# Ledger of designs, part 7: peptides against a protein of PDB entry 5CWW

Target 1, 194 residues: chain A of PDB entry 5CWW
Amino acid sequence: VPKLQGPFDFDLNPEDEQDDEVELKDIYVIGEKPRVADLMRGEEEELEMMKEDQHNGLSLNIICLLSTSGQVKICLDIDGVEAQWLPPRSKNKRLFAPPPEPPSLLTFQTFDTLKPAEVTPDGWPMFSEDATSPYSFYVTHPAGITYISLTPWVFRLESELQSDSEAGTEFRIDLLAKGQGSERDRIFTQTRTQ

## One batch from the design tools (peptide; made by RFdiffusion4, then SolubleMPNN)

Design b1_p9_1_s4 (from b1_p9_1, 6 letters changed)
Fold by OpenDDE base, seed 3:
Structure b1_p9_1_s4 (fold): chain B 194 residues (1-194), chain A 9 residues (1-9)
Amino acid sequence: as target 1 above (194 residues)
Amino acid sequence: MTRVERYPR
């Protein structure tokens, strides 16, 4: 049986918004690109042809969170949260292990997909995948549909993560987060029939 | 620290 994971801590959250006040409605996960070297363990000849494809994704999981207000939070799984399974019911609760620190997610970007006047208290925005790109998706709300693409930054972030310099990686990620954000385009707006 | 990017005007 899968173990329920969480709570998660959010690093680099916006100061203006407490996550505790944000009612989440949907979650969209973009899985990390598999390390070709780990998959091709034993097929060295095909590894050269797939090296060109190594530049095509992020080595981190991306967790997108969507609120009732149509706010999207893009979070990065820096720690590499793996699927946990319920331990077998061993009776020995070691009563004295401090609760493990909750895993942290790095908040890379937070943005609105709705105007304040489009927000409804009963709104239920949802994510939808883009079949043409693993790093693009849609937010659907009764007021409209917004296209989102992470492509403006995802490849730059991957290049940074692949750098041999572990020193200052967090700082450089923060600089990327302050740079060019995700593409955001309202592709459909529901006309109010007067 | 990230900033909330409001809906474009």
Scores: peptide ipSAE 0.281, ipTM 0.872, DockQ to the pose 0.427
Fold by OpenDDE base, seed 2:
Structure b1_p9_1_s4 (fold): chain B 194 residues (1-194), chain A 9 residues (1-9)
Amino acid sequence: as target 1 above (194 residues)
Amino acid sequence: MTRVERYPR
């Protein structure tokens, strides 16, 4: 039986956002790049061809959160949160194991897709995938459609994660978060018929 | 801490 996971802690969250006030409407997950090497154990020749064409996607899961206001929060799963199952009924829970620390998500970027005048209390923005890129997507709201691309930073982040130095990874990620953010472009705006 | 990037004017 799957275990309910959460709560999640948000690292580097904006100071002005009380987590309790953000009404989420949608979630979009970009899974980590499949370890093709683990799946293709025994086909060395096909592995070499796939390594060249693989735009080396991020080795972390990306969790995108969308609020009623059209605010997008881009979070990184640094801890590698996996699916959890309820423990088998027969294992004596050692009553005194400290509860595991709650999993944390690193808030990489937060941005608005709507103008203040476009925000409605009953707004229900939604994510949709881009068929051309795993690191691009759309936010659809009654006021308009916004294209988003994570490509400006994802490959730089992957290069940092592949560095042999585990020491200071969090610090380097924080520097990347302060650098060039995600691309966002309003591709459609709904004309209010008065 | 990240900053909220408001909609471009």
Scores: peptide ipSAE 0.284, ipTM 0.873, DockQ to the pose 0.422
Fold by OpenDDE base, seed 4:
Structure b1_p9_1_s4 (fold): chain B 194 residues (1-194), chain A 9 residues (1-9)
Amino acid sequence: as target 1 above (194 residues)
Amino acid sequence: MTRVERYPR
């Protein structure tokens, strides 16, 4: 049985957003690039070809959160949260292990996909994948459809994560977050038939 | 601190 994970702490959240006010409707997870080195342990020639392609993706999980208002929050899993399973009913709960610290997600970007006048209390926005790119997706709402692409920053972030300089990684990620953000294009708008 | 990017006017 899968274990329920959370709560998650959110780092670098916008000051103006109390997380308690955001009603989430959907979650979209972009899994980390498989560690080709771990999967291809023994296939050195294919490893070289896959290392040359700097476009192979991000070594971190990306967690996208969608609110009723059509707001998207892009979070990075810096801690490397793995899927957990409920332990079998083994009687040995070590009663004295401190509770593990809650995993933290780094809020990379937050953006609206709807105009304020398009937001409805009964709105049910949903994520859907883009078959052409693992780092692109759609937000569908009754008011319209928005295309999102993380490609403007995801490969730059991967290059920073692969750098030998462990020092200042957080600072470099903050600079990337302040730079060119995700692509956001409204591809369809529903005309209100009056 | 990240800023919320509102829908373009």
Scores: peptide ipSAE 0.281, ipTM 0.871, DockQ to the pose 0.430
Fold by OpenDDE base, seed 5:
Structure b1_p9_1_s4 (fold): chain B 194 residues (1-194), chain A 9 residues (1-9)
Amino acid sequence: as target 1 above (194 residues)
Amino acid sequence: MTRVERYPR
């Protein structure tokens, strides 16, 4: 049986977000780039060919959160949260192990897809994939459709993650987050039928 | 700490 994971801690959340006010409506996960080396163990020739064809992608999972207000939060799974199964009912709860620290998600970017006047209390915004890019998607709301692309930063972030210097990774990610953010374009606006 | 990017005016 799959284990329900969470709660997650959100690192680098905006100071102004009272966690209590954000009603989430949808979640979109962009999985990490598959480690071809792990998949092709023993097929060196195919591994070389697949390394060249390795679509440039992020080695981290990206968790996108969508609120009722059409706010998108882009989070990075730094800890590498994997699918977990319910532990077997082992009777020996080691009563004295400190609870494992909850996994943390790094909040990379937060942005609105709606104007304040477009926000409705019964709004149900949804994510949808872009068939042309794993790092692009749409937010659909009754007021309109917004295209989002993570491509402006995702490949730069991957380059930083491939650097051997663990020291200053958080600082470099913060610099990337303050730099050119995600592309955001309103591709459709619902005309208010008067 | 990240900043909320509001809808472009």
Scores: peptide ipSAE 0.283, ipTM 0.872, DockQ to the pose 0.436

Design b1_p9_2_s1 (from b1_p9_2, 5 letters changed)
Fold by OpenDDE base, seed 1:
Structure b1_p9_2_s1 (fold): chain B 194 residues (1-194), chain A 9 residues (1-9)
Amino acid sequence: as target 1 above (194 residues)
Amino acid sequence: KPRVVRYPR
């Protein structure tokens, strides 16, 4: 049985002065790139072909959060949160280990998909995947559909994470957050039939 | 302050 995880602590970007409680409506998770090297053990030729596919995804999980207002928050799992399972009912009184510290998520980007006039109190925007890219998705709201792509920064972030210098990773991520926005295009707008 | 993100109850 899967274990309930959370709460998660969010490290806010210092520019997100919005201390406001956000009502979430949806969550979208982009898993880290598979460890192809471990999966293709013994298929060296296929492994080389897959490594040459220059679109090596990000080695971090990405957690996207969507609010009622159509705000998207992109969070990075730097701590490497793994799926947890309920321990088997062993009869041994395992001393209640103190609950582990809650994992932290780094807030990378925050942006809106709706105009202020399109926001409704009963709005329920939702995520949907893009079949063409793991790093692209749609936000659907009654007012319209927005395409989002993380590709402008994901590959740069991966190159920084693969650098031999573990020192300053957080600083380099912050520079990428400030310098490279996600692509965001409104592909459909619902016209109010007057 | 830590931003509290809540799912609607």
Scores: peptide ipSAE 0.027, ipTM 0.621, DockQ to the pose 0.111
Fold by OpenDDE base, seed 3:
Structure b1_p9_2_s1 (fold): chain B 194 residues (1-194), chain A 9 residues (1-9)
Amino acid sequence: as target 1 above (194 residues)
Amino acid sequence: KPRVVRYPR
């Protein structure tokens, strides 16, 4: 049986504590690229073709959150939250290890997809995938459709994560978050019929 | 600090 995971602690900057009233409407998860080298122990030829494709992704899960207002939060799973399963009902009372600390998500980026005049109280924006890239997606709202791409920073972040220096990873990620943001393009706008 | 990118007004 799958274990319910959460709540997640968001390392939100203390300046964002005032926006406790963000009503979330949708979630979009971009899974980490599997370490094909660990999965394909024994198939050397398929491993070489897949290694060329491995250079094109992030080794962290990305959690995208969408609010009623069309605000997108891009969160990174630095702790590596894996799918948890309830232990089989084995009668051995293995000493309850203290529950692991709740996994923390790092808020990497926050941005709007709607103008203030497009926001409605009953708005229900939704994510949809882009079939052409795992790191691109759409936000659909009655006011319009916005294309989003994480590609401007994902590859750079991966290069920093693959660096042998574990020390200062959080600082380097913060520098990347301050750098080039996600690409955003409004591909469709619904004209208000007066 | 998360960078809030707002659409230009």
Scores: peptide ipSAE 0.017, ipTM 0.557, DockQ to the pose 0.449
Fold by OpenDDE base, seed 2:
Structure b1_p9_2_s1 (fold): chain B 194 residues (1-194), chain A 9 residues (1-9)
Amino acid sequence: as target 1 above (194 residues)
Amino acid sequence: KPRVVRYPR
């Protein structure tokens, strides 16, 4: 039986220290790139063709969080949270190992999709996928629809994670987080019929 | 303080 996982700790950037309770309305998960090498074991020719065309996505899971105010948080699963199973009902008194520390999510980016005048207390913004890219999605709110793309930084982050130079990796990732943000485009705005 | 993310009840 699958185990219910959570709570997760959020490593917030110190600039996000606004103690305000964020009411979340939706969650969107972008899974890590498939291990194509593990799936295509025995088809070496197709594996070479797929390696050239695969803009190999990020090797980390991305957790997107959406608030009532239309704020998006992009979090990275650095710890590599995998599916957990309930321990087998073996009658052996295995000593209560202390519960493992809860996994943490790194808050990589935070941005708004709504103007302050568009925010409503009863707003229920939602995520939806983009069929053309695993790293692009839409935020739908009664006030409008915003296109989001993570492509400006995802491939740079993956290149950094694959670099053999552990030295300065944390610093370079911090520079990526502070540098080029996600693409945001308001593709639709609802006309207020009075 | 850790920002408490609340899911709507």
Scores: peptide ipSAE 0.029, ipTM 0.624, DockQ to the pose 0.088
Fold by OpenDDE base, seed 5:
Structure b1_p9_2_s1 (fold): chain B 194 residues (1-194), chain A 9 residues (1-9)
Amino acid sequence: as target 1 above (194 residues)
Amino acid sequence: KPRVVRYPR
């Protein structure tokens, strides 16, 4: 049985200090790229071919959060949270290990998919995958459908994570977060029938 | 400050 994980602490970008409680409606997780090298131990020729096809996805999990207002928050799993299973009911609750510090999610980007006039209190926006890219998805709301792509920054972020240069990494990541955000395109708008 | 995310009850 999968273990419920959390709570997660959100390291917010200081610019997003809007202290307002956000009601979440959906979550979308983009898993980290599997380490092909670890999976393909013994198949060197196939490993080389798969290394060339390495449009290398991000080596971090991406957690997308969607609010009732159609706000999307893109979070990065810096700590590398793995799927946990409920331990078998072994009677030895090691009651004495302090709970590990909750894993932190880095808020990379926040953006809206709805106009203020489209927001409804009973709105239930949802994520859906794009079959063509793991880094693209849709937000569906009664007011419309928004296409989102993380591709403008994901590959740049991966290049920074793979760079041996610790110097200026934080600055470059901050520039990525503040710079060219995720692509957002409203592909459908429901005409309000009067 | 950590944002508290609330799920609807």
Scores: peptide ipSAE 0.025, ipTM 0.610, DockQ to the pose 0.112

Design b1_p9_2_s2 (from b1_p9_2, 5 letters changed)
Fold by OpenDDE base, seed 4:
Structure b1_p9_2_s2 (fold): chain B 194 residues (1-194), chain A 9 residues (1-9)
Amino acid sequence: as target 1 above (194 residues)
Amino acid sequence: KPRVIRYPR
């Protein structure tokens, strides 16, 4: 049985003076790219072919949060939260393990998919996948559909994570967050025929 | 202030 995970602490960018309370409507998770080297341990020939075609996806999980207002929050799982299973009913609960610290999510980007006039209190925006890229998705709302792509930064972030220089990684990630944001295109707008 | 994210009930 899968274990319920959370709560997660959000490390919020201090520059987001946005409303203290956000009502979430949907969550979209982009799983970390499996380290093919770890999965294919012993299949050296297939490893070489997969390394060439590997537009190396991000080695971190991405958690996208969608609010009623059509706000998207992109969070990075820096701690590497893995799927947990409920332990079998073995009596050896180590009663003395300190509760694990809640994992923290780094808020990388926050942006709106709706104009203020398109926001409705009964709005129910939803995520949907893009079959063409694991790092692209759609936000569907009654007012319209917005295409989102994380590709402008995701591969640069992966290159930083793979760099031997641990020094300044946080600073470089902050520069990426402040730099080129996610691609955002309104592909459909519902005209209210009054 | 800490930002509170709420899930729909």
Scores: peptide ipSAE 0.029, ipTM 0.631, DockQ to the pose 0.068
Fold by OpenDDE base, seed 1:
Structure b1_p9_2_s2 (fold): chain B 194 residues (1-194), chain A 9 residues (1-9)
Amino acid sequence: as target 1 above (194 residues)
Amino acid sequence: KPRVIRYPR
């Protein structure tokens, strides 16, 4: 049985002055690139061909959060949160393990997909995948559809994570967050038929 | 203040 995970702590929330409680409507997770080397153990030739596909994805999980207002929050799983399962009911050791420290997510970017006039209190925006790229997706709302791509920064972030200097990783991520925004394109707008 | 992100009930 899957274990309920959370709460998650959100670190480096940009000073969006809106300390307001955000009502989430959807969550979209982009899994880390598969460890192809571990999966293809024994198929060295195919492994080389798959490594040459230079568009190796990010080695971190990406968690996208969507609010009622159409705000998207992009979070990075730096700690490597894994799926947790309920321990088997072994009869004899209620060892009170200390509660695990809550996992932290790094807030990388926050942006809107709706104009203020398009926000509705009953709005239920949703994520949808893009079949053409693992790092692109859509936000669908009654007011319109927004295409989002993480490609402007994801490959640069991966390059930084593959650097031998573990020191200053958080600082380099912060620089990338400030310098390279996600691509956003409103591909459809619902015209209010009068 | 810590931002509280909630899933709608």
Scores: peptide ipSAE 0.029, ipTM 0.631, DockQ to the pose 0.069
Fold by OpenDDE base, seed 5:
Structure b1_p9_2_s2 (fold): chain B 194 residues (1-194), chain A 9 residues (1-9)
Amino acid sequence: as target 1 above (194 residues)
Amino acid sequence: KPRVIRYPR
């Protein structure tokens, strides 16, 4: 039986000075790039072919959060939260281990998809995938549809994660977060029928 | 239940 994971701590970007309680409406998860080497263990020829076809992708899970206001938070799973199964009911050993610290999600970016005048209290924005890219998606709201692409930074972040220098990783991620943001394009706006 | 993110005060 799959284990319900969480709570997750959110390491909020210190620039998120918004003390306001954000009501979430949807969650979109972009899974980490599959480790083809681990999946194709023993099939060297197929492994070589799949390595060439290895779509460049991030080795981290991306958790996108969508609020009622159309705010998107892009969170990175730096801890590498894997699918967990319910531990077997072994009664006796868990009493003395401090609960493992909850996995933290790093808030990488926060941005709006709606104008303040488009925000409605009963708004129910939703994510939808882009069939052309795993790192692109749409936010659909009654006021309109916004295309989002993470491609401006995802591949750069992966390059940094593959660098052997653990030193300064946080600093480099912060620079990426402050640098090229996610692409946002309003592809459709609902004309308010008067 | 809607998840509410509470910012630390």
Scores: peptide ipSAE 0.021, ipTM 0.596, DockQ to the pose 0.059
Fold by OpenDDE base, seed 3:
Structure b1_p9_2_s2 (fold): chain B 194 residues (1-194), chain A 9 residues (1-9)
Amino acid sequence: as target 1 above (194 residues)
Amino acid sequence: KPRVIRYPR
């Protein structure tokens, strides 16, 4: 039986501390790249081809959150939250290991997809996938459709995560968060017929 | 119900 996970703690950027409460409408998860080396144990030729592809994606899960206002938060799962199952009903009272610390999500980026005049209190924006890239998606709202791509930073972040120096990973991620933002393009705008 | 994220003060 799958275990319900959460709550998650959000390591929010200090700039986000001013917003007391954000009402979420949707969530979009981009899974980590498969550990090709672990999956292809015995298929050396395919493993070499996949290692040469510098565009294999991010080793971290990405959690995108969408508010009623059309705000998108891009969160990174640095702790590596894995799918958990309830232990089989083995009668052995395994010593209650202390409940694992709640996993934290790092807020990497926050941006708006709507103009202030497009925001409605009953707005229900939604995510949808891009079939052409795992790191691109759409936000659909009655006011318009916004294309979003994480590709400007995802591969650079992966290169930093694959660096042999564990020391300073958090600092390097912070530098990337302040650097190149996600691509954001309004591909459709609904004209208010007056 | 919509989920509300509360930012830690």
Scores: peptide ipSAE 0.021, ipTM 0.594, DockQ to the pose 0.058

Design b1_p9_2_s3 (from b1_p9_2, 6 letters changed)
Fold by OpenDDE base, seed 4:
Structure b1_p9_2_s3 (fold): chain B 194 residues (1-194), chain A 9 residues (1-9)
Amino acid sequence: as target 1 above (194 residues)
Amino acid sequence: KPRIIRYPR
């Protein structure tokens, strides 16, 4: 049985100090690139072929959050949260392990997919995958459909994470967050029938 | 202040 994980702490960018309670409607998770070296331990020939075709995806999980207002938050799992399973009913609860600190998610980007006039209190926006890219997806709302791509920054971020220079990684990630944002294209707009 | 994210009930 999967273990319920959370709560997660969100390290919000200090500029997003808006005290606005965000009502979430959907969540979309882009899993970390599998460490092909760990999965193919013993298949060296297939490992070389996969290294060439693998546009090296991000080694971090990406958590996308969608609000009623069509706001998207892109969060990075820096701590490397893994899937947990409920332990078998073994009687030895070590009663004295301090509760693990809640994992933190880094809020990398926040952006809107709807205009203020398109926001409705009963709006139920939803994520859907893009079959062409693991780092692209759609936000569907009654007012319209927005294509989103994380590709402008994902591969740059991965290159920074793989760099031998531990020094200044946080600073470089902050520069990426402030730089080129995610691509956003409104592919469909519903005409209001008056 | 910490931004509160709520899930729908």
Scores: peptide ipSAE 0.027, ipTM 0.634, DockQ to the pose 0.089
Fold by OpenDDE base, seed 1:
Structure b1_p9_2_s3 (fold): chain B 194 residues (1-194), chain A 9 residues (1-9)
Amino acid sequence: as target 1 above (194 residues)
Amino acid sequence: KPRIIRYPR
């Protein structure tokens, strides 16, 4: 049986001065790149071909949060949160393990997909995947559809995470967050036919 | 509804 996970602590980017309570409508998770080396153990020739696919994804899970207002928050799973399962009902070890520390998510970026005039109190924006890229998706709202791509920063972030220098990883991530925004394109706008 | 509550530092 799956275990309920959360709450998650959000490490806020210091530029996200919005202390306001945000009502969420949808969540979109981009899983970490598969450990191809572990999956292809024994197929060395296919491993070489798949390693040459230079667009190795991010080694971190990405959690996208969508609010009623069409605000998207991009969070990074630095702690490597895995799916948890309820322990089997073993009769004899109520090991009171201390409650695990709540996992933290790093807030990488926050941006809007709607204009203030398009925001409705009953709005229910939703995520949908892009079949062409794991790091691209759509936000659909009654006012319009916005394409989003994380590709401007994802591969750079991966390069930084694969660097042998563990020291300053957080600092390098912060620099990437400030320097490289996600791509946003409004591909459709609902015209009010008066 | 799920909400993010930010606590002031």
Scores: peptide ipSAE 0.022, ipTM 0.603, DockQ to the pose 0.061
Fold by OpenDDE base, seed 2:
Formats: sequence, structure tokens, C-alpha cells
Structure b1_p9_2_s3 (fold): chain B 194 residues (1-194), chain A 9 residues (1-9)
Amino acid sequence: as target 1 above (194 residues)
Amino acid sequence: KPRIIRYPR
């Protein structure tokens, strides 16, 4: 039986210290790149063709959160949250394992997709995938549609995670978070029919 | 509805 997971702790960037209760409307998860090497154990020729695909993604899960106001939060699963199952009904009273610390999500980026005048209290923005890229998606709101791409930073972040130099990795990741953000393009704006 | 409650540090 699948275990209900959560709550998640959010390590929020201190710049996002606005005490405002963010009402979430949607969640979009970009899974980590498949460990094709683990799947293709014994097929060396197919492994070489798929190595090119292995270089084309992040080794961390990305969790995107969307608020009523059209704010997007991009969170990274650094802890590697896996699917958990309820422990087997075995009578072994391991009653007092301390509750595991709740998994933490790192807030990598926060940005708006709506102008303040477009925000409505009954707004229900939604995510949708881009079939052409695993790291691109759309935010649809009654006021318009925004294209988002994580590609400006995802591949650089992966290069840092794969670097043999542990020294300064945290600092370089912080610089990436503060540096070149996600691409945002408003591809459609709903004309108010007067 | 899911809410993120930010606790002020």
C-alpha cells in the first residue's frame, strides 16, 4: 500500500520572506533523468545511444508549485524523495524509530506569470506539459498563457552536480539560483471583450 | 486547498 508522504519542509530563499499565505492551485513534477545505465544492464550498444539522452537532464526531481496569483515556485528535491510503502504488518515493535525528518525541498526560483491587474480571487491557473521538452511547460490562466523553460539553468546545474569538485558546489549552485532565471514568454493574452 | 504557510524566520 502506498504511504502518504509529507509534509515537506520548504527551504525558502530569504528574499521570499513575504509572510503571505500562498494558496496553491497546481503542482507539476519533472522527474529526474532516468538512470538508463541501470535499466540497460547488458545492452552495451543501446547504452551508447542512450548516453546522449542521459546528458540531457537533471539528476534531481523538480517540483513546480503554482499559486492563485500565478506565482510559480521551482523547488529541487535534493534529498531524492522516493515512493514509500507502508511497512509490512510484521509484529516487530520497532515502535520508536524517531520520526524521519521531513524531506526538504530547496526553493531554487520564484517568479510571477500574471500582472497584478490580471490576478483574480477565483483564478485557477494550471500547469501543462510541453511535449517537445521535459524542462518546458505552460501556465494557463483565464488572463493568458505563459510559456516557461528551465533550460537556461538545468543543464548548468547538472554539470555542477556531476563535477568531481565538491569544493564550492553549494556556492556555485547559489550563484545559479541568483543568476540566469527560467525563460518566461507570454504566448497568449485574453482580450477582455468589453 | 494546499497552502504554503511561510513561517517568518
Scores: peptide ipSAE 0.021, ipTM 0.595, DockQ to the pose 0.061
Fold by OpenDDE base, seed 5:
Structure b1_p9_2_s3 (fold): chain B 194 residues (1-194), chain A 9 residues (1-9)
Amino acid sequence: as target 1 above (194 residues)
Amino acid sequence: KPRIIRYPR
């Protein structure tokens, strides 16, 4: 039986001064790039072909959170949260292991998809995938549809993560977060027929 | 149930 994961701690970007309780409506997960080398063990020719066709993707899971207000939080799974299973009912090991620190998600970016006047208390914005890119998606709200693309930073982040320098990873991620943000385009706006 | 993210005070 899959274990319910969480709670997750959110390492907030220090620029996110928003102490406000955010009501979440949807979650969108972009899984890490599959390790083709691990999947194609024994198929060297197919592995070479797939290495050439390896659509460069991020080696981290991306967790997108969507609030009632149409705020999107882009979180990175730095710790590599894997699928957990319920521990076997072994009674005796619970007493002395400190509870594992909850996995943290790094808040990489926060942005709005709605104008303040478009926010409704009963709003139910939703994510939907883009069939053309795993790193692009839409936020659909009654007020409109916003296209979002993570492509401006995802590939740069992957390049930084693959660098041999473990030192300053947080600093480099912070620089990327402060740099070119996600692309946002309002592709549809619902005209209020008065 | 909506998940409420509570920021630590």
Scores: peptide ipSAE 0.023, ipTM 0.599, DockQ to the pose 0.054

